# Ledger of designs, part 42: peptides against a protein of PDB entry 4J2C

Target 1, 107 residues: chain A of PDB entry 4J2C
Amino acid sequence: MEDPFFVVKGEVQKAVNTAQGLFQRWTELLQDPSTATREEIDWTTNELRNNLRSIEWDLEDLDETISIVEANPRKFNLDATELSIRKAFITSTRQVVRDMKDQMSTS

## One batch from the design tools (peptide; made by RFdiffusion4, then SolubleMPNN)

Design b2_p16_4_s4 (from b2_p16_4, 10 letters changed)
Fold by OpenDDE base, seed 3:
Structure b2_p16_4_s4 (fold): chain B 107 residues (1-107), chain A 16 residues (1-16)
Amino acid sequence: as target 1 above (107 residues)
Amino acid sequence: SPLREKLREYIASLLS
């Protein structure tokens, strides 16, 4: 079976970009309530949370593949560089999501 | 999502 990691990675990256846009709008709406409707706040918040949840789910699955590959280095044709790139992507993306979630939880 | 399902299918194949 073809390794879909790069495809999922791309989808996650798109979701991150979307989330970052939503997060920016979310902060703007909360910073100036006079320019915000409850409807937009709710929509933005829900969309943001949904995207973040989706990203986290994908990262769990991607992380699982890493664990499997690391447990079976001979079975999978992945060099150290590729494995490092994949691990770095998961780690950095988790941090990005965590930062947004932390700011949302403190608001 | 079809991509999510594809990934899960891939993971399953790795475990078998």
Scores: peptide ipSAE 0.248, ipTM 0.805, DockQ to the pose 0.696
Fold by OpenDDE base, seed 2:
Structure b2_p16_4_s4 (fold): chain B 107 residues (1-107), chain A 16 residues (1-16)
Amino acid sequence: as target 1 above (107 residues)
Amino acid sequence: SPLREKLREYIASLLS
């Protein structure tokens, strides 16, 4: 079976961009309640949470593939550079998600 | 999700 990592990576990146847009709107709605309806706040909040949860789910699966590759270095001809790129993507993306979640939890 | 399912199948194949 072909490695779908790069495809999933692309979808995660798109989801992150979407989440960042939703997060920006979420921040705007909370900063100016006079222009925000409860319906939009709820929709934005729920949509944002759903996106973040989806990202985290995909990152867990991606992280598992890393663990499997590292546990079986002879089975996979993945060089150190590619492995580093994959690991960096997961860690940096988790940080981006964590930052948004932290700000949401403190509000 | 078809994509997630594809990844899950891939992981399963790695563990077989």
Scores: peptide ipSAE 0.255, ipTM 0.807, DockQ to the pose 0.678
Fold by OpenDDE base, seed 5:
Structure b2_p16_4_s4 (fold): chain B 107 residues (1-107), chain A 16 residues (1-16)
Amino acid sequence: as target 1 above (107 residues)
Amino acid sequence: SPLREKLREYIASLLS
């Protein structure tokens, strides 16, 4: 079966961009209550959480593929450079998500 | 989603 990692990676990146936009709006709404309605705050928060959850779910699946490959190097001869790129992507993306979640929990 | 399903199928293939 064809390796769908690059496709999923693209979708995750898209979701991250969406989340970052929502996070920015979330921050703006909290910074200026005079321009914020409870409805928009709730909507933005909900959409943001949904996106973050989606990203985390995809990262778990991607991470699993890496773990399987690393546990079976003879069966899956993946290029070392590519493997490093994949691992770095997951690590950095998790950090981005964690940063947003930490700030939301500190609201 | 189609992508998640494809990924799950891929993972399954890795474990087989």
Scores: peptide ipSAE 0.252, ipTM 0.805, DockQ to the pose 0.695
Fold by OpenDDE base, seed 4:
Structure b2_p16_4_s4 (fold): chain B 107 residues (1-107), chain A 16 residues (1-16)
Amino acid sequence: as target 1 above (107 residues)
Amino acid sequence: SPLREKLREYIASLLS
């Protein structure tokens, strides 16, 4: 079976970009009540949370594939460079998600 | 999600 990691990675990256846009709008709505309706705040908040949750779910699955590959190195033709790239992507993406979640929890 | 399903199928294949 073909390794779908890069495809999922691309979708996660797209979801991160979407979340960042929603997060920006979320902050704007909370900072300027004159431009904000309860409906838009709720919609933006829910869409943002859903996107972040989806990203976290995908990252968990991607992380699991790495663990399996590392446990069975002879079964898979992945060199240290590719494995490092995959790990770095998960780590950095988790940090981006965490930063947004932290700001949402304090606001 | 089709992509998530593909990933889950891949994971299953890794565990086989």
Scores: peptide ipSAE 0.256, ipTM 0.809, DockQ to the pose 0.698

Design b2_p16_5_s1 (from b2_p16_5, 10 letters changed)
Fold by OpenDDE base, seed 1:
Structure b2_p16_5_s1 (fold): chain B 107 residues (1-107), chain A 16 residues (1-16)
Amino acid sequence: as target 1 above (107 residues)
Amino acid sequence: SRLDELLEKYTKILNS
């Protein structure tokens, strides 16, 4: 049975990159109103929020897989290093998302 | 989705 965690991880990473691009544009639009239409601001904001929400949802499910593995170690063939890498990915990704959300909420 | 597949696989393993 194949473990598609790495594939999901890659998809989340791509989503983060997309969100970071949207976040950068969002910041630029708010910094210079002369280059920003209300339509673009709204679109960028909505796209960004949607992407962040999607990432958070994926992270919750990825986190669930870790909980399943840790609760049933004999049923899964994952070493401590791999599990640590997966945990680190989720933790760091949540931090990246949180940082963007915090800046959006304070703007 | 790939995530659904992942959860499904893990659930199957859990219930095996």
Scores: peptide ipSAE 0.242, ipTM 0.824, DockQ to the pose 0.099
Fold by OpenDDE base, seed 5:
Structure b2_p16_5_s1 (fold): chain B 107 residues (1-107), chain A 16 residues (1-16)
Amino acid sequence: as target 1 above (107 residues)
Amino acid sequence: SRLDELLEKYTKILNS
């Protein structure tokens, strides 16, 4: 039986990769307006923001699973190492998203 | 969604 946490983890990772691609394009479009249409700029910006928001929402629910496990350790078969890995993933992913959001807000 | 499935599973375990 596959642990559904890792399935969601994989999907979030894919979403992050997609967001990073959009972010790169967003940067390129804003750095050289001659290579961009307003339509592409707006589309890229909106898609990027939507993807980041989606990731953040998923991370909130993933974080909730951590809280559930920690509040009820006897009911789950997760050792300390596994919990640490899950927490690290959520933390690092939030940071990646935050970095992109910060750069968008300052441009 | 997979996330819904995950939360559902954990909720079921919590209520068991």
Scores: peptide ipSAE 0.239, ipTM 0.821, DockQ to the pose 0.098
Fold by OpenDDE base, seed 2:
Structure b2_p16_5_s1 (fold): chain B 107 residues (1-107), chain A 16 residues (1-16)
Amino acid sequence: as target 1 above (107 residues)
Amino acid sequence: SRLDELLEKYTKILNS
């Protein structure tokens, strides 16, 4: 039985990459307001927020899968290494999202 | 969605 966790992981990673691109553009727009339209600023900001929110939602449910496995270890064929990798992914991804959110909140 | 499928699959395993 295939575990689709890696598929969801890949989709979250893709969403993070998209968010990082939007974040970069967001910073560029704020660094040089003279070359930025309000429309692009608003669009970029909204797209970025939406992406970050989506990622956070996915991470919550991915984290739930970890809890399910840990509460019922005998029903799942996952070793400590795999669980560690999954936990690390969730933790590091949350940090990446948090870093972007922190910078947005202070701007 | 893939996430829904994942959670559903895990739920099925729990109930097996």
Scores: peptide ipSAE 0.226, ipTM 0.814, DockQ to the pose 0.100; fails the geometry check
Fold by OpenDDE base, seed 3:
Structure b2_p16_5_s1 (fold): chain B 107 residues (1-107), chain A 16 residues (1-16)
Amino acid sequence: as target 1 above (107 residues)
Amino acid sequence: SRLDELLEKYTKILNS
């Protein structure tokens, strides 16, 4: 049975990249109001928040898969290295999302 | 979605 974790991982990574792009634009718009319309600010903000929320939701489910594997190691042919990679991905991605959220909450 | 597929596969494995 194929493990689609890597596919989901890739999709989450793409979503993160999209969010980072939106975040960059968001910061630019706020840094130079003379070049920013309220409409673009609102749109960018909403899109960014939606993307971040989506990523967080996906990470929760990915994290659940880790728990499932660890609780049933014989049913899943995953070595410690692979599990570590998956855990690291989830942890680091959560941190990236958290960093963006923190900056948004302080602006 | 791919995530749905993932969860479904893992659930099936659990129930096997």
Scores: peptide ipSAE 0.252, ipTM 0.823, DockQ to the pose 0.100

Design b2_p16_5_s2 (from b2_p16_5, 7 letters changed)
Fold by OpenDDE base, seed 2:
Structure b2_p16_5_s2 (fold): chain B 107 residues (1-107), chain A 16 residues (1-16)
Amino acid sequence: as target 1 above (107 residues)
Amino acid sequence: SREEELLKKYQELLNK
């Protein structure tokens, strides 16, 4: 049986890529209103928010898995490097999400 | 929920 962390990580990575694409389109639509319809703006905004919410939810789950692994080091036998990578992924991804949310809230 | 399923998998690992 494998550690399910990488599965959720992969899902988060996919959601981040999707969110980044939506965010790019979101910025484009707002920068040139003449080429943007209200429908596309609303759709893009909603899809972006949904993706960001999904990421945040998965990150909470991933963060909890870290606690489980750290509480049972002998059972999972993860070295410091692997654990650091997992933590760094969560931290950096949260920052990416936060940056997008901040830009959306200030626009 | 997703959280419950994930935690169950880890619990299974711990029980092995």
Scores: peptide ipSAE 0.219, ipTM 0.782, DockQ to the pose 0.171
Fold by OpenDDE base, seed 1:
Structure b2_p16_5_s2 (fold): chain B 107 residues (1-107), chain A 16 residues (1-16)
Amino acid sequence: as target 1 above (107 residues)
Amino acid sequence: SREEELLKKYQELLNK
């Protein structure tokens, strides 16, 4: 069985890449109205919000997995380095999401 | 739900 954490991590990474692309397009559309339609702006905005929400939900799940592992150290045998990497991934990803959300809310 | 399935997998690992 594949480690469930890495399955979700992979999904989050893909969603982040998708969100970053959508965010870039969102910014471009707002910067140059001559290339933008209301329909594309709305679609891009909605897709971006959906991706960001998906990421946030998955990060909460990943936090829960860490709690389970830390509560059962003998069973999972994760060393400090691996736990740190997992926690750092969650923290940094939350920051990436926060940055995009902040820019969207101030537009 | 995704959360339920994920936690269920970890529960299976705990029961091994």
Scores: peptide ipSAE 0.226, ipTM 0.787, DockQ to the pose 0.171
Fold by OpenDDE base, seed 5:
Structure b2_p16_5_s2 (fold): chain B 107 residues (1-107), chain A 16 residues (1-16)
Amino acid sequence: as target 1 above (107 residues)
Amino acid sequence: SREEELLKKYQELLNK
């Protein structure tokens, strides 16, 4: 059995990688409309939003794992360094999502 | 193993 945190983390990382590719294409399509179709813009936008939403949901699950561990420190015995790394991953990933969402909302 | 039992309990707590 794998650590539930890392299972979800893996899913988040995959979704982030996918979102980064979609976001890059999204910016390219909007930067040069002559090379873009409305269909591709819509598809890319929808896929990007779906991935970002998936990430946000998974980050809530990751937050729950942190809460469970912190509520049961003797049971799980994770050191402060590992918990800090886990929290940093959640925080930095939320920032990545937020940055993309902010750019999408202003376009 | 101890690790497997811990992870099992962790998963059970997460799924509450």
Scores: peptide ipSAE 0.176, ipTM 0.740, DockQ to the pose 0.186
Fold by OpenDDE base, seed 4:
Structure b2_p16_5_s2 (fold): chain B 107 residues (1-107), chain A 16 residues (1-16)
Amino acid sequence: as target 1 above (107 residues)
Amino acid sequence: SREEELLKKYQELLNK
């Protein structure tokens, strides 16, 4: 049985890429009102928020996996490097989400 | 839920 961490990680990565694209469009719409409709702004904003929320939920799940692995190191046989990579992924992804949320909250 | 499924999989791993 494979470690389910990577399944969730992959979903998070996809959601991050999607969110980044939506965020870019969101900024463009706000910068040029002549090309923006209320409908597209609302759609983009909602989709972006949904993606960010999805990422945050998955990151909580990934954090739980870290706790499980650290509590049972022999069962999973992960080296220190792999565990560090997993933790770094969660930390850096949270920062990416935070940066987008901060910019959205100030607009 | 996703969380439940994830934890179940890890539980299965722990039972090996």
Scores: peptide ipSAE 0.225, ipTM 0.788, DockQ to the pose 0.169

Design b2_p16_5_s3 (from b2_p16_5, 10 letters changed)
Fold by OpenDDE base, seed 5:
Formats: sequence, structure tokens, C-alpha cells
Structure b2_p16_5_s3 (fold): chain B 107 residues (1-107), chain A 16 residues (1-16)
Amino acid sequence: as target 1 above (107 residues)
Amino acid sequence: SRLDELLEKYTKLLNS
């Protein structure tokens, strides 16, 4: 039986990797306008925003599960270490998303 | 969604 949190965590990680690839291409397109078409810029931007939005949505749901577990520790029997790892994952992932969003908004 | 299903599982566990 798979741990539901780890399944979603894995999907978020994959989405982050995809977003980082799109972000890299986005920066390349902006750094060399001679090789960039408006169509590719728009496509890359839209795909990136969609991925970031999906990640943020999943993180909100994961954060909710943590709140439920913390409110009912005896029901779920998660140790402090595992709970800390889950929280750290959400926090660090939100930072990664925020960094990309900040750069996109200032360009 | 899949995440909605996960939340439902958590809720069921709480109510058990």
C-alpha cells in the first residue's frame, strides 16, 4: 500500500522539474530575442504558469493533510521526523515556485 | 481529483 502523501509528493517533484525546464527555456528566449518567436514565448509562458499553478494547488492540499495529521496525531501515528520532512518539502517547494514567479513578474 | 480522493481518505480515517 502506497503512502498517499508520497504519491502526491512524487508528482509535485515531477511538475517542479518540468517547470524548471520551461523556466530555463523562458529565460533563454528572453535573453536572445533574435532566436525567439512570440509564439514560442507565449507557449512557454503559458505552460510554465499552468505548471506552477498546479504545483501550488497540490501544495495547498498537502498542507491541509499536514494540518489534519497535526490535529489528530494518535489517529495517523506519524513521527516528528516524518512530519518535519513533509513540512520542509512544502516550504522549500513553495520557495522554488515563488522564485520563478518573482522573476517572471519582473520581466 | 486524485488529491480530493486522498483528503476523503483522511476524513474517513478521522471518522473511524
Scores: peptide ipSAE 0.155, ipTM 0.728, DockQ to the pose 0.099
Fold by OpenDDE base, seed 1:
Structure b2_p16_5_s3 (fold): chain B 107 residues (1-107), chain A 16 residues (1-16)
Amino acid sequence: as target 1 above (107 residues)
Amino acid sequence: SRLDELLEKYTKLLNS
């Protein structure tokens, strides 16, 4: 049976890539009003927020998976390196999301 | 929920 962590990780990575593209467009639209309508700004903002929320939710679930594995080390047989990679992924992804959210809140 | 689905999968793994 496949480890469910990888499935969610892949979805998070995809959502991050999407969010980064939306964030870039979001900044461009706010910098030059002549390049976009209010409708596009609103759409981009909403899509971006939705993606960020989705990522944050999945990261919470991924945190739970780590807790499960750490509570049952013999059963899952994951080495320290793999656990470190998973934790680092969550930490770094949260930072990426936080950075975008901070810029959105201060604009 | 997504978490419930994950927990179910891990439960199966734990019981295998």
Scores: peptide ipSAE 0.172, ipTM 0.740, DockQ to the pose 0.172; fails the geometry check
Fold by OpenDDE base, seed 3:
Structure b2_p16_5_s3 (fold): chain B 107 residues (1-107), chain A 16 residues (1-16)
Amino acid sequence: as target 1 above (107 residues)
Amino acid sequence: SRLDELLEKYTKLLNS
């Protein structure tokens, strides 16, 4: 059986990519209101928020997996490098989400 | 939930 961490990681990465695209469009729409419809603004905003929320939820779950693995090092046989990569992924992704959320809250 | 699914999979791994 494969480590389920990678399944969720992949979904998170996909959601991040989607969110980044939506965020870019979101900023463009707000920067030029004359070319933006309210419908697109609302849709983009909602989709973006939904993606960010999904990412945050998955990151919490991924964080939990770290604890499980660290509690059973012999069973999972993950070296320090792999664990560091997983932790770094969670940390960096949270930062990406936070940055987008911060900009949305100030706009 | 996603977490439930993850926990289930990890449980299986631990029991294997």
Scores: peptide ipSAE 0.170, ipTM 0.740, DockQ to the pose 0.174
Fold by OpenDDE base, seed 4:
Structure b2_p16_5_s3 (fold): chain B 107 residues (1-107), chain A 16 residues (1-16)
Amino acid sequence: as target 1 above (107 residues)
Amino acid sequence: SRLDELLEKYTKLLNS
């Protein structure tokens, strides 16, 4: 049976890419009001926040999967390296989300 | 929920 971690990981990665694109546009709209409408700003902001929220939720679920694996090491046959990679993915992704959120809160 | 589905899959893995 396939490890469900990778399915969610893929969705998170896709959402991160989407969020980064939205964040870039968000920044551009705020930096040059002449090219921005309130409608686009609001849409972009909402879409960005939704993506970030989705990522955060998925990361919580991924964290839970790690807990399950760590509690049952023999059943999943995961070596230390793979487990570290999974943890690193969650940590680094959380940082990416946090950085965008911090910039949005100060703008 | 998403988590419930994940937990279900992992439960199956644990029982396999």
Scores: peptide ipSAE 0.170, ipTM 0.736, DockQ to the pose 0.171

Design b2_p16_5_s4 (from b2_p16_5, 9 letters changed)
Fold by OpenDDE base, seed 4:
Structure b2_p16_5_s4 (fold): chain B 107 residues (1-107), chain A 16 residues (1-16)
Amino acid sequence: as target 1 above (107 residues)
Amino acid sequence: SRLEELLKKYTELLNK
């Protein structure tokens, strides 16, 4: 059976890419009002927030999978390198989300 | 939920 971690990881990666695109558009709309409508600003903001929340939720689930694997190491046959990769992915992704949220909250 | 499905799959893996 395939480790379900990778399914959620893939969805998180997709959501991050989407969020980064939305964030870029969000900054463009705020920087140049001549290219922006209130409708697009609101849509972009809402879509961005939804993606960020989705990522944060999935990261919590991924953290739970880490706990399960670490509690049952013989059942999953994961070496230290793989666990480090998974933990690093969660940590770095949280930072990416935090950076976008910080910029949104200060604008 | 997503978490419930994940936990179900991991439980299945643990029972193998």
Scores: peptide ipSAE 0.188, ipTM 0.747, DockQ to the pose 0.168; fails the geometry check
Fold by OpenDDE base, seed 2:
Structure b2_p16_5_s4 (fold): chain B 107 residues (1-107), chain A 16 residues (1-16)
Amino acid sequence: as target 1 above (107 residues)
Amino acid sequence: SRLEELLKKYTELLNK
């Protein structure tokens, strides 16, 4: 049986990519109101928020998996490097989400 | 839920 961490990680990565695209469009729409409809702005904003929320939820789950692994080191063949990669992924992804949320909240 | 599914899988791994 494989460690399910990578599955959720992959889903988070996909959601991040989607969010980044939506965020880019969101900024474009706000920068040029003449080419933006209220409907597209609302749709983009909602989709972006949904993606960010999904990411945050998955990151919480991933954090829990790390706790399980760290509590049972003999059952999981993970070296320090792999564990660091997992932790760094969560930390950096949270920062990416936070940056987008901060820009949305201050606009 | 996703978390429940994850925890279940990890529990299975722990029991091997």
Scores: peptide ipSAE 0.171, ipTM 0.734, DockQ to the pose 0.170
Fold by OpenDDE base, seed 3:
Order: sequence, then structure tokens, then C-alpha cells
Structure b2_p16_5_s4 (fold): chain B 107 residues (1-107), chain A 16 residues (1-16)
Amino acid sequence: as target 1 above (107 residues)
Amino acid sequence: SRLEELLKKYTELLNK
């Protein structure tokens, strides 16, 4: 059985990559209005927000899994390094999302 | 939901 954490982690990573691409396009559209249509701006903005929201939701779920593992250390036998990697992934990903959200909210 | 599926899988792991 595959560790379910990695399944969600992979999906989050894909969503982050997608969001970063959308964010880049979003920035380009706002930077040069002559190349931007209202339709593309709206689409890009909505897709970006949806991806970010999806990521945030998955991160909450991943946090819950960490709590489960930490409450049952003998069952999962995850060492401190692995737990640290998982926690770091969540923390760093939240920061990436926050950075994009902050820029979107100030534009 | 995603969480439900995760919890289900972790429950299965806990029961092994």
C-alpha cells in the first residue's frame, strides 16, 4: 500500500506548478494590458484562485495525517527525518501559496 | 472527500 501522504503531496506539487504558471500569466496580463482581455484575466484569476484553494485544503488534510502519525509512532515507524520533511513541505508550500495570495490581494 | 479517504487509508494502516 502506497503511503497516502505522498499521493496528496504529489497532487499538491502538481497544483503548485499549475498555480505558478497561472500566476506568471496573471502577472503578465496585468503588466501589459494591451495584450490582455477581460476574459483571459478573469479566467486566469479564477483558475489561479481555485488552484490555491485546492492546495490549502490538501495541506490541511496533510496536517491531519501528521497528527495521526505522531499519535501512533509505533504503527507507522516514521523517523524524525521523514516527519521533518513532511512538516517542511507543508510549511514551505503554505508560504508559496501565501506569497501568491498576497500579491493578488494587493493588485 | 480527500480527508475521508486519507483517514480511511491511515485507519487501515493502523489496523495492520
Scores: peptide ipSAE 0.223, ipTM 0.779, DockQ to the pose 0.171
Fold by OpenDDE base, seed 5:
Structure b2_p16_5_s4 (fold): chain B 107 residues (1-107), chain A 16 residues (1-16)
Amino acid sequence: as target 1 above (107 residues)
Amino acid sequence: SRLEELLKKYTELLNK
């Protein structure tokens, strides 16, 4: 049985990559209004928000898996190092999302 | 959802 954590982690990573690309374009559009249309700004903004929301949802699911494992360590046989890696991934990813959201909210 | 189904696998493992 494949550990579901890695499946979700992979999808989060893809969503992060997509969001980073959209965020870059979003920044470019706002930095040079003469080359930007309202339609593209709106599309980019909406796609970015959708990706960020998806990531946040998946991170909650990943947190749930960690809670399950920590409550039943012998069942899953994960050592402290692996758990730390998983927690670090969630923490760092949340920070990436937060940074983008903060910039969007102040723009 | 897909994620919900994947999480069910954890429950299955716990019930073994």
Scores: peptide ipSAE 0.254, ipTM 0.803, DockQ to the pose 0.155

Design b2_p16_6_s1 (from b2_p16_6, 6 letters changed)
Fold by OpenDDE base, seed 5:
Structure b2_p16_6_s1 (fold): chain B 107 residues (1-107), chain A 16 residues (1-16)
Amino acid sequence: as target 1 above (107 residues)
Amino acid sequence: SRVEELLKKLQEKLEE
């Protein structure tokens, strides 16, 4: 059986890039109120929140895959190195999302 | 979604 984790990882990474772009625009809009409309701020904010939520859901599902593999190591034949890489990806991605959310919540 | 399919495949493998 093929393990498409790397494909999912790539998709999550792309989603993060999209969110970071939206976050950048969000910060720009708030930094220059004279050129920002409420409509664009609202749209950007909503899109950003939706993207972040989607990423968080994907990370939860990816976390579940790790739990399954760790509970059945011989069946899936993933070594400690690969599991570490996957865990690190989830952890670091969660941190990136958290950083954006923290800034949004304090703005 | 792709991750959902991944989970599904893993679950299927567990049933084997």
Scores: peptide ipSAE 0.194, ipTM 0.804, DockQ to the pose 0.103
Fold by OpenDDE base, seed 4:
Structure b2_p16_6_s1 (fold): chain B 107 residues (1-107), chain A 16 residues (1-16)
Amino acid sequence: as target 1 above (107 residues)
Amino acid sequence: SRVEELLKKLQEKLEE
């Protein structure tokens, strides 16, 4: 069976990049009010929150794939190294999202 | 979504 995990991984990575761009703009808008309108602040904030939420949702589903594979090793010929890579990706991505969320909650 | 399809494929594999 084809395992499109790497495709999903790529899509999540793109979403993270988008969120990081929005986060950068968000910080800029808050640091220099003269360059910011309330409309852009609200838009950026909402877009950022939505992107982060979507990423978190995908990570939960990706985490479930790990659980399924680990619970049924004979049905899935997945190398231990590949499994570790997938786990590391989920963990590191969650941390990146968490860092942005933490900064948003303290501002 | 793509991840939902991934989960579906894995679940289908479990039912084989």
Scores: peptide ipSAE 0.201, ipTM 0.812, DockQ to the pose 0.103
Fold by OpenDDE base, seed 2:
Structure b2_p16_6_s1 (fold): chain B 107 residues (1-107), chain A 16 residues (1-16)
Amino acid sequence: as target 1 above (107 residues)
Amino acid sequence: SRVEELLKKLQEKLEE
């Protein structure tokens, strides 16, 4: 069996990039309300929230893959380095999402 | 989703 974790990782990374773009626009819209319509603010906010939620959902499932592999090491020949990379990706991505959510909640 | 497919494949591997 092939492990397509790296493909999923790439897709999550792309989703993060999209969210970061939306977050940047969100901050710009809030910084200059005179040039921003309420419609665009609402759209951007909703799109951002939806993307962040989607990323969080994917991270939960990715975290489950780690648990499955760790619980069955003989069936999944992953070395410690690769496992650490996967864990680090999930942790760091969660932090990126958390940072955006924190800024949105405090604004 | 791709991640769901990944989980499914892992579950299938467990049953081999």
Scores: peptide ipSAE 0.200, ipTM 0.811, DockQ to the pose 0.105
Fold by OpenDDE base, seed 1:
Structure b2_p16_6_s1 (fold): chain B 107 residues (1-107), chain A 16 residues (1-16)
Amino acid sequence: as target 1 above (107 residues)
Amino acid sequence: SRVEELLKKLQEKLEE
């Protein structure tokens, strides 16, 4: 069985980059009303929320993969280093998402 | 999704 975790990791990273771009635009639109239409604000907000939700869902599933591997070490043969890398990725990515969500909720 | 397929493969592995 092939382990495609690294592929999923890359896809989540791309999704994070997309979300960060949307977040930046979101802040710019709210900061400069002269360049912001309500339609673009709404579109950007919705796209951002959808992207963040998608990332969170993927992180939950990735977290489940770790649980499965840790519960069945003989079947998957992943070393501690790789597991640590995967856990760190999930933790740090969740923090990035949380930071954006916090800023959106306080606006 | 890709991650869903990953989970599916892991679940299949558990059934072996």
Scores: peptide ipSAE 0.197, ipTM 0.808, DockQ to the pose 0.102

